# Peptides against a protein of PDB entry 4ASU: the designs that were tried, part 55

Target 1, 270 residues: chain A of PDB entry 4ASU
Amino acid sequence: ATLKDITRRLKSIKNIQKITKSMKMVAAAKYARAERELKPARVYGVGSLALYEKADIKTPEDKKKHLIIGVSSDRGLCGAIHSSVAKQMKSEAANLAAAGKEVKIIGVGDKIRSILHRTHSDQFLVTFKEVGRRPPTFGDASVIALELLNSGYEFDEGSIIFNRFRSVISYKTEEKPIFSLDTISSAESMSIYDDIDADVLRNYQEYSLANIIYYSLKESTTSEQSARMTAMDNASKNASEMIDKLTLTFNRTRQAVITKELIEIISGAA
Target 2, 83 residues: chain B of PDB entry 4ASU
Amino acid sequence: FTFASPTQVFFNSANVRQVDVPTQTGAFGILAAHVPTLQVLRPGLVVVHAEDGTTSKYFVSSGSVTVNADSSVQLLAEEAVTL

## One batch from the design tools (peptide; aimed at target 1 D140 L146 E206 A210)

Design b2_p21_8_s3 (made by RFdiffusion4, then SolubleMPNN; from b2_p21_8, 14 letters changed)
Fold by OpenDDE base, seed 4:
Structure b2_p21_8_s3 (fold): chain B 270 residues (1-270), chain C 83 residues (1-83), chain A 21 residues (1-21)
Amino acid sequence: as target 1 above (270 residues)
Amino acid sequence: as target 2 above (83 residues)
Amino acid sequence: SAAERLAAVEEALRRVAERER
């Protein structure tokens, strides 16, 4: 490589390092906010799931329609955040198909579609885009919930798959159940709640869906920002190492060029 | 008793004496050992009566309330403010 | 290798920068 080539590469990597450092700081700020906002969201979301955990709602085996909601974002450069969700979605879809279930997929965030489109295009109902630029709001979750309910797909049971935040260095891809109104209303375990108006139950289910989506978005966002921060830190370190290596190569090449020039001068003066 | 909005937690697995909630089917008081029920909130006042005799008032917009067989209660409001 | 990882990040960053234009 010529000195010019090495210099150009050094400049490029230094610029990338500046970008990755900046992105790390932005991710750190977003992470700090997301973590603060996750605290109440987790209480809220876990509270919404309490019914399903306590009632042990079972979907009849004859019910075949299953919905998978994958939650991530549109934004890359966050390690395995999207691939982990997609992997779990694929696994779940395969297991359900093997069990004779019909599977449809909703992607929250464009990255899910990007990963699964080739293999699962026929199973996609809808993909929600423009996810991850701003912190998710309950309004966003409500929009997703409403669109799902209005999609015309009459699922019996569903799975929402998202990354649960554990720590700044750890997340876990998890699945939470979603149930159709019919499944909830027909569940034997719901008999202790029998004196519930059908309209009330419908509205309750709508809130429940919005609540779990909101919760999943908050968990996903926090996980994503932490993972991005880590990814950008790693990228910055890798860039630093490459800069050091290229700098050494530059110095060696420069010395070789100087030596060659000196030899030419000495040989030409002879 | 858990009372939360998406952005704020007011009570988290707390023991309370009574919670008065505004529901679409009417306002009702949740006492100890209340029968299991699911309700949807209407805009209105939530009144929490603590075991120490203190009373806290909140305005809620919409949401849900769940009373479980184990006497756990989840009051989940879309928006809630302390009054 | 660190070089391969960096190249992947560079490519990803380029793609992101192109989408933001």
Scores: peptide ipSAE 0.026, ipTM 0.849, DockQ to the pose 0.014
OpenDDE base, seeds 1, 2, 3, 5: peptide ipSAE 0.019, 0.009, 0.024, 0.020; ipTM 0.823, 0.810, 0.822, 0.842; seed 2 fails the geometry check

Design b2_p21_8_s4 (made by RFdiffusion4, then SolubleMPNN; from b2_p21_8, 12 letters changed)
Fold by OpenDDE base, seed 4:
Structure b2_p21_8_s4 (fold): chain B 270 residues (1-270), chain C 83 residues (1-83), chain A 21 residues (1-21)
Amino acid sequence: as target 1 above (270 residues)
Amino acid sequence: as target 2 above (83 residues)
Amino acid sequence: AAAETAAAIRAALEEVARRAE
């Protein structure tokens, strides 16, 4: 490689390193915010799921319509955040299909669509785009919930799949249940609850859906920013190592060129 | 007793004497060993009576309240402020 | 998991390095 080639490479890698460092800092800032906002969101979301856990709502086996909601974002460069969700979605879809269930898929974030569109295009109902640029709000979750409810797809039960935040270095892809109004209203385990007005129950379920979506978005966002921060840090370190190697090569090559030029001058061969 | 909004937690698995909640059908008090129920919140006043006799007041916009068989209560408001 | 992004960036860097040779 010529000095010019090495210099060009060095410049390119240094520029990439600057970008990765900048992205790391941005991710760190977003992570810090997301982690703070996740604390109340988790209490809120877990509280919303408490009914389903305590009531042990079961969907009859004869009910065949299952909805899978995958939660991620539109933004890349965050490690396995999207692929982990997609992998679990695929696994769940396959298991449900094997059980004779009809499966439909909703993607929260364009990356889910990008991964699943080729293999699951027929099962895909809707993809929510423009996720991940700003921290998710309850309003965003409500919009998603409303659109889902208005989609006309009458699912019996569903699964929301998202990355739960554990720590700055760890997340876990998890699944939480989504139940239709009909499934909840017909569940035997719900008999212990006082005679609930149908309108009340409907409204309750709308809130529940919005709540769990909001919770999942907050978990996902925190996980994503943490993963991106880590990924960008690793990229920056890798770039640094490459810069060091190329710098050594540059120095050696430069010395060789100088030596060659000196020899040519001394020998009169130029 | 858990009382939270998406952005703020007021009570997390706390023991309280009574919680008064505004529902679409009216306000009701949740006491110890209240029967399991699901309700939707209307805009209004939430009053939490602590075991020590202290009373806290909150305004909520909307949301849900769940009373479970194990006497756990989840009060989830879309928006809530301490009054 | 962070390895995929790092790998992608590494691959891109390697490709840039290869094209410059």
Scores: peptide ipSAE 0.044, ipTM 0.870, DockQ to the pose 0.011
OpenDDE base, seeds 1, 2, 3, 5: peptide ipSAE 0.038, 0.030, 0.023, 0.022; ipTM 0.866, 0.825, 0.864, 0.869; seeds 1, 3, 5 fail the geometry check

## One batch from the design tools (peptide; aimed at target 2 L41 F59)

Design b2_p22_1 (made by RFdiffusion4)
Pose (drawn by RFdiffusion4):
Structure b2_p22_1 (pose): chain A 181 residues (1-270 with 5 gaps), chain B 83 residues (1-83), chain P 22 residues (1-22)
Amino acid sequence: ATLKDITRRLKSIKNIQKITKSMKMVAAAKYARAERELKPARVYGVGLIIGVSSDRGLCGAIHSSVAIIGVGDKIRSILTFKEVGRRPPTFGDASVIALELSIIFNRFRSVISYKTEYSLANIIYYSLKESTTSEQSARMTAMDNASKNASEMIDKLTLTFNRTRQAVITKELIEIISGAA
Amino acid sequence: as target 2 above (83 residues)
Amino acid sequence: AAAKEAYLAATAEAKAAVEALE
């Protein structure tokens, strides 16, 4: 309730809001990279339960929608392939998955809407390139919603700070008048 | 005729005369009228004879060539670079 | 097992051809 507590809390939630807004544009830039590389990947990959995701969270209902194998560390987290999503998926990654060894992944439509031999590794590559495009745009909205929630929180606390600031001024003033009187 | 690597796409549904292709057994030159076959590639060159008579030369490490029941061919390699 | 060995051999030939080309 003290001004010091409110000033500390404002700076704490402003730090979260700046970071979540900073990841909205990052997911926007990485999504633009992912869609630029999805066009040649879609024309390349045309011709057992495999779950395709990533280690990196904060992307909304992507890991929860997809429901030994399992690519993406967050899919084993419910009940394996690790270290994906930090860097864009290469064909070599899709090759290692085929080397260690009917498929579920998130197919890219736009920024809002989604749906859940040598040829076998091409399907793994097709899923990896589709998934990260899906994972990044969903993260763009998830951190945009988080930046909105943190801003609403700052507005509520600013009103508290103005009430407390007024209450401290009047209290100090009363202590002076009474001490005089 | 479709030729693509994971990185870049060279030809998108040609519209081409013939394509020389490296295969595990020697080499195959795929004309416009060729039998439906499924083949796997080896380290070798790919020569693309353009419809206007010109030539295109690329290199292929590995992959697959697919010619369907119709006059359609899809050639895909892991890496294709020039030169 | 034979399919895995054929795959590894094809991958090794491909890597060796890329290194020779470089």

Design b2_p22_1_s1 (made by RFdiffusion4, then SolubleMPNN; from b2_p22_1, 14 letters changed)
Fold by OpenDDE base, seed 1:
Structure b2_p22_1_s1 (fold): chain B 270 residues (1-270), chain C 83 residues (1-83), chain A 22 residues (1-22)
Amino acid sequence: as target 1 above (270 residues)
Amino acid sequence: as target 2 above (83 residues)
Amino acid sequence: SQLLQELLARLAEAAAFLAALR
């Protein structure tokens, strides 16, 4: 390789490093905000799930309709965030199908659709786009919940799959249950709850669904921003290492050229 | 007793004497060992009576309240403000 | 998204170039 070629590559990689470093800083700022907003959201969301955990709501085995909600975003460059959710969705869908269940899918974020379109297109009910550009709000979650409830698909039970935030360097893909109004109302374990009017239960279920979706969005967002920050940091480090290697190669090549020129001068072959 | 909105936590697994909540079926007080119930919130006043005798007031919008058999309570409001 | 993929591709190309120089 010529000195010119090495220099051109050095310049290119240095520019890449500047871009990845800038993107890291942007991701870091968004992560810091997401983490702050996740704290109350987690208390709120976990509080909403408490009923289902305590009541141990079970779906009868004869019920076959299962809904899978995958939660992610539209935005890339965040490592395995999207693929982890998609992988879990595929696994769950396959297991349910093997058990003779009917499976339908909702994607929150366009990346889920992009990954699963070829293999699961017929199972998709809807994909919610424009996710991840702005922090999710409770209003956003409510819109998703209402659209699901009004979709006409009468599921018996469902699963919401999302990345739960653990730390700046760790997330875990998790699943939480979603139950239909019919499943909740018919559950024997719900008999201990007094004075449950049908209208009250319906409204309660709507809030519960919105709450769970909101919680999942906040967990997903925090995980995504953290993963993006890490990915950009890794890219910046890799670029740095490459710059060092190219610089060494440049120096060696330069010395070789100088040596060759000196030999030519001394030998009189020039 | 847990009381939170999507953006703020007011109580997290706290022990309280009584919580008065505005529900669609009417306002009621949640005491120790209250029977399990599910209710939906209407816009109105929440009053939390602490064990030390202090009283805190909040205005809430919509939401839900759950009283479980283990006496745990989850009050989840879409919006809530301290009064 | 396209920009970063391009950046990553350029990094990979640079790595290949370095390997070829060794």
Scores: peptide ipSAE 0.091, ipTM 0.887, DockQ to the pose 0.009
OpenDDE base, seeds 2, 3, 4, 5: peptide ipSAE 0.015, 0.019, 0.005, 0.016; ipTM 0.819, 0.828, 0.814, 0.825; seed 3 fails the geometry check

Design b2_p22_1_s2 (made by RFdiffusion4, then SolubleMPNN; from b2_p22_1, 11 letters changed)
Fold by OpenDDE base, seed 3:
Structure b2_p22_1_s2 (fold): chain B 270 residues (1-270), chain C 83 residues (1-83), chain A 22 residues (1-22)
Amino acid sequence: as target 1 above (270 residues)
Amino acid sequence: as target 2 above (83 residues)
Amino acid sequence: DAALAALLARRAEADAFLKALA
């Protein structure tokens, strides 16, 4: 490589390093906010799931319609955040198909669609875009819930798959159940609950769905920002190492060129 | 007893004496060992009676309340403010 | 020698570039 080529590459990598450092700082700020907002969201979301855990809601085996909601975002450069969710979605879809279930997919965030579109395009009901630019709100979750409920797909049960935040260095892809109104209404375990009006139960389920979606979005966002921060830090370090290597190469090449030119001058061949 | 909104936690697995909630079918009080039930909230006043005798008032917009067989209660409001 | 001067100038430029990158 010529000195010019090395110089160009050095400039390019230095620019990348600046960008990755900037992105790290942005991700750090978003992470800090997301973590703060996750605290109440987790209490809220886990509270919403308490019924399903305590009632041990089971879907009859003869019911075949299953919905998978994958939660991520539109934004890249966050390590394995999207691929982790997609991997679990694929695994779940395959397992359900092997069990003779009909599977439909909802993607929250465009990255899910991007990963699964070639293999699962026919199973997608809808993909929600414009996820991840701003912190998710309960309103956003409500919109997703409403669209799902209005999709016309009469699922029996479903799974919401998202990255649960553990720490700044750790997340885990998890699955939480979602149930249709009919499944809840027909569950034997629900018999212990006092006579519940059908309209009340419907509204309750609408809230429950919105609640779990909101919770999943908050977990996902926090995980994503943390992962992005780490990814950008790693990218910055890698850039630094590459700069060091190229700098050495530059120096060696420079010395070689100088030596050659000096020899030419001394020999009178120039 | 858990009482939270998407953005704020008021009670997290706390022991309380009584919670008065506004529901679409009417207001009711949740006492210890209340029968399991599900309700949806209407806009109105939530009153939490703590074991120490303190009373806290909240306005809620909408949401849900769950009373489980194990006496755990989840009050989940879409919006809630302390009064 | 003009050639030597030019070489030294290029060296100085390269050094300045590297210094600016650090």
Scores: peptide ipSAE 0.189, ipTM 0.858, DockQ to the pose 0.005
OpenDDE base, seeds 1, 2, 4, 5: peptide ipSAE 0.172, 0.091, 0.195, 0.022; ipTM 0.852, 0.846, 0.856, 0.821; seeds 2, 4 fail the geometry check

Design b2_p22_1_s3 (made by RFdiffusion4, then SolubleMPNN; from b2_p22_1, 13 letters changed)
Fold by OpenDDE base, seed 4:
Structure b2_p22_1_s3 (fold): chain B 270 residues (1-270), chain C 83 residues (1-83), chain A 22 residues (1-22)
Amino acid sequence: as target 1 above (270 residues)
Amino acid sequence: as target 2 above (83 residues)
Amino acid sequence: DEALAELLARRAEAAAFLAALA
């Protein structure tokens, strides 16, 4: 490589490093916000899931329709965030299929579709795009919930798969159950709850779904921003190392060129 | 007793004496050992009576309330504000 | 093991990103 080539590459990598550093800072800011907003969202979401945990809702084995909701975003450069969700979705889908269940998939965020479209295209009901540009709101979750309920797929049970935030350096892909109105209404464990009007239960379930989706979005967002921050930090470090290596190469090449020129001068070779 | 909105937590696993909630079927008071039930909130006033005798008032929009067999209560409002 | 896998994935992504920009 000529000195010019090395210089050009150095300049390019330095620019990349600037970009990755900037992205890191942006991700850090978004992470900080997401983490703050996750605190109440977690209480809210866990509260919504409490019924299912306490009532131990079970879906009869004869019920075969299962919905998998994968939660991520449209945005890349966040490590294994999307692939982790997709991996668990695939695993869950395979397990359910092996158990004789019909599986349909909903993707929250375009990245899930990008990963699973080739292998699971026939199972996709809908993909929600434009996720991740702004922090998710309860309104967003409600829209998703409504769309799901209106999808026409009458699932019996479902799984929402998302990355739960643990710490700035750790997330865990988790699965939480979702149940259809029919499944909840028919569950024996629900008998302890006093005469619940059908309309009330329907509305309750709609809120529950929205709540869980909102919770999952908040967990996912926090995890994603943290992962992106880390990824950009790593990229910046890698760029730094490349710069150092190229700088060394530049210096060596420069010396070689100088030496060659000197030899040519001394030898009379113009 | 847990009372939260998506953006704010008012009570988290707290012990309270009574919570008055506005539901679509009517307002009712949740006392200790209330029978398990599920209700949907209507816009209205939530009144929390703490064990120390303090009373807190909140306005809530839509949402849900769950009373479980273990006497745990989850009041989840889409929007809630302290009054 | 999961943490390690994630770390490795992040590194790989970072490397790929740099390669794509270079």
Scores: peptide ipSAE 0.124, ipTM 0.877, DockQ to the pose 0.012
OpenDDE base, seeds 1, 2, 3, 5: peptide ipSAE 0.005, 0.006, 0.012, 0.018; ipTM 0.809, 0.812, 0.828, 0.831

Design b2_p22_1_s4 (made by RFdiffusion4, then SolubleMPNN; from b2_p22_1, 13 letters changed)
Fold by OpenDDE base, seed 2:
Structure b2_p22_1_s4 (fold): chain B 270 residues (1-270), chain C 83 residues (1-83), chain A 22 residues (1-22)
Amino acid sequence: as target 1 above (270 residues)
Amino acid sequence: as target 2 above (83 residues)
Amino acid sequence: DELLEELLRRREEAKAFLEALK
């Protein structure tokens, strides 16, 4: 490579490093906010799931309609955040299909669709776009919940799949159950709640769905920002190492060029 | 007893004496060992009676309340403010 | 880089020498 080529490459990598460092700082700021907002959201969301965990709601085997909701975002450069959710969705869909269930998919965030469109296009009901630019609100979750309930797809049971935040360096893809009103109403374990008005139960389930979606969005957002921060840090370090290597190569090449020039000067003077 | 909104936690697995909640079917008090029930909140006043005799008041919007068989309670409001 | 500095010095000396011969 000529000195010019090396110089051009150095300039390019230095620019990339500047961009990745800037992106790291932006991700860090968003992460700090997301983590703060996740604390109450987790209590709220876990509280909403408590009924389903305690009531041990079982869906009859004859019920065949299953809904999978994958939660991520539209934004890239965050490591395995999207692929992890998509992988779990694929696994769940395959298992359900093998069990003779009908599976439909909802994607929260465009990246889910981008990954699964070729293999699962016929199973998609809807994809929610414009996710991840702003922190998710309860209003956003309510809109998603309402759209699902009004979709006309009468699922019996569902699964919401998202990345749960563990630490700045760790997340885990998790699955939580979603139940239809009919499934809840018919569950034997709900017999202790038999005095509940049907309208009350319907409204309760609407809130429950919105709550769970909100929780999943908050977990996903925190995990994503943390993963992006790490990814950008790694990219910046890799760029730094490449700059060092190219700088050494540049110096060696320059020495060789100068040496050649000296030889030519000396030989031309003799 | 857990009482939270999406943005704030007021009680997290706390022991309380009584919680008065505004529901769509009417206001009711949740005592120790209350029968399991599910209710939807209406806008109104929540009153939490602590074991030490202190009383806290909150205004809530919509939401849900769950009383489980194990006497655990989840009060989840869309919006809530300390009064 | 000490070697580079030395090479640069030698280059300048060589150029000066050639100019002086001219």
Scores: peptide ipSAE 0.077, ipTM 0.821, DockQ to the pose 0.004
OpenDDE base, seeds 1, 3, 4, 5: peptide ipSAE 0.023, 0.029, 0.025, 0.023; ipTM 0.807, 0.811, 0.813, 0.817; seed 1 fails the geometry check

Design b2_p22_2 (made by RFdiffusion4)
Pose (drawn by RFdiffusion4):
Structure b2_p22_2 (pose): chain A 181 residues (1-270 with 5 gaps), chain B 83 residues (1-83), chain P 22 residues (1-22)
Amino acid sequence: ATLKDITRRLKSIKNIQKITKSMKMVAAAKYARAERELKPARVYGVGLIIGVSSDRGLCGAIHSSVAIIGVGDKIRSILTFKEVGRRPPTFGDASVIALELSIIFNRFRSVISYKTEYSLANIIYYSLKESTTSEQSARMTAMDNASKNASEMIDKLTLTFNRTRQAVITKELIEIISGAA
Amino acid sequence: as target 2 above (83 residues)
Amino acid sequence: VPAVPLADNATFEERLKYAASL
């Protein structure tokens, strides 16, 4: 309730809001890289339960929608392939998955809407390229919603700070008048 | 005729005369009228004879060539670079 | 022309190992 507590909390939530807004544009830039590389990947991959996701969270209802194997560390987290989503998926990554060894992944449509031999590794590559495009755009919205929630929180606390600031001024003033009187 | 690597796409549904292709057994030149077959590739060159008579030379490390019941061919390699 | 260390009749496993090195 003290001004010091409110000033500390404002700076704490502002730090979160700046970071979440900073990841909205990052997910927007990485999504633009992912869709640029999805066009040649869709024309390349055309011709047992495999779950395709990533280690990196903060992407909304992507890991929860997809319901030994299992690519993406966050899919084993419910009940394996690790270290994906930090860097764009290469064909070599899809090759290692096929080397160690009917498929579930998130297909890219737009920024809002989604749906849940040598040829076998091409399907894994098709899923990896589709998944990271889906993972990034969903994260663009998840951090946009978080930036909105943190801003609403700052507005509520600013009103508290103005009430407390007025209450401190009047209290100091009363202590002076009374001390005089 | 479709020719693509994971990186870039060279031809998108041609519309081409013939394509020389490296296969595990020697080499195969796929004409416009070729039997339906499924083949796997080896380290070798790919020569693309354009419809206007011109030539295109690429290199292929490995992959697959697929010619369907119709006059359609899809050639895909892990890496294709020039030169 | 790049030299490729794979054999003419390279197995699928050898080709996957080579693809992982790229």

Design b2_p22_2_s1 (made by RFdiffusion4, then SolubleMPNN; from b2_p22_2, 8 letters changed)
Fold by OpenDDE base, seed 5:
Structure b2_p22_2_s1 (fold): chain B 270 residues (1-270), chain C 83 residues (1-83), chain A 22 residues (1-22)
Amino acid sequence: as target 1 above (270 residues)
Amino acid sequence: as target 2 above (83 residues)
Amino acid sequence: PPVYPLAPDASLEERLEYAASL
């Protein structure tokens, strides 16, 4: 490489490093906020799931329609956040298909669609875009829940797949159940609950869906911002190391050029 | 007894004497060992009676309340404020 | 992870992805 080439590369990498450092700081700020907001959201979301855990709601085997909701975002540069969710979605879809189930997919975040489009395009009901620019709100979750309920797809059961936040250095892709109104209303385990008005149960289910979606979004966001912060930190460090290496290469190359020129002068071969 | 909104936790697995909730079907008082039920909240007042006799009041917008067979209660409001 | 070349004409996103993969 010429001195000019090395200089150009150095400049480029230095610029990248500046960008990655800035992105790290932004991600750090978003992470700190997300983590704070996750605390109540987790209590809220886990509270909503308590019924399903306690009632042990089961879907009859003769019911074949299954919905998979994958939760991520639109933005990359966050390590394996999107691929982890997509991998589990693929696995779940394959398992369900092998069991003779019909599978439809909802993608929350454009990255899910981007990853699964070639292999699962026919299974997608809807993809929600513009996810990840701002912290998710309960309103956002409600919109997703409403769209699901109004989609016309009469699923029997479903799975919501998202990254659960563990720590700044750890997340785990998790799955939580989604149940249709019919599945809940027909569950034998629900018999212990007093006569529940059908309208009440419908409204209750709508809240439940919104609640779990909201919870998943908060977990996903916190995981994503943490992962992005880490990724950008790593990128910045890698850029720094590369700058050092290229600087050494530049110096060596410069010396070689000077030496060559001197030899040419001395030898008269110029 | 758990009482939370998406943004705030008021009670987390707490022991309380009684919780009065505004439901669409009417006012509902939850006592210890209440029969399992599911209800939807209407805008109104939630009153929590603690074991120590302290009474706390909250305004809620909407949401759900679950009373389970194990006497656990989840009160989940979309919006809630301390009064 | 995808390795993107640090080509002068590479998009910013590609450059960042490359940097992150390092």
Scores: peptide ipSAE 0.025, ipTM 0.852, DockQ to the pose 0.011
OpenDDE base, seeds 1, 2, 3, 4: peptide ipSAE 0.043, 0.039, 0.023, 0.020; ipTM 0.822, 0.825, 0.835, 0.834; seeds 1, 2, 3 fail the geometry check

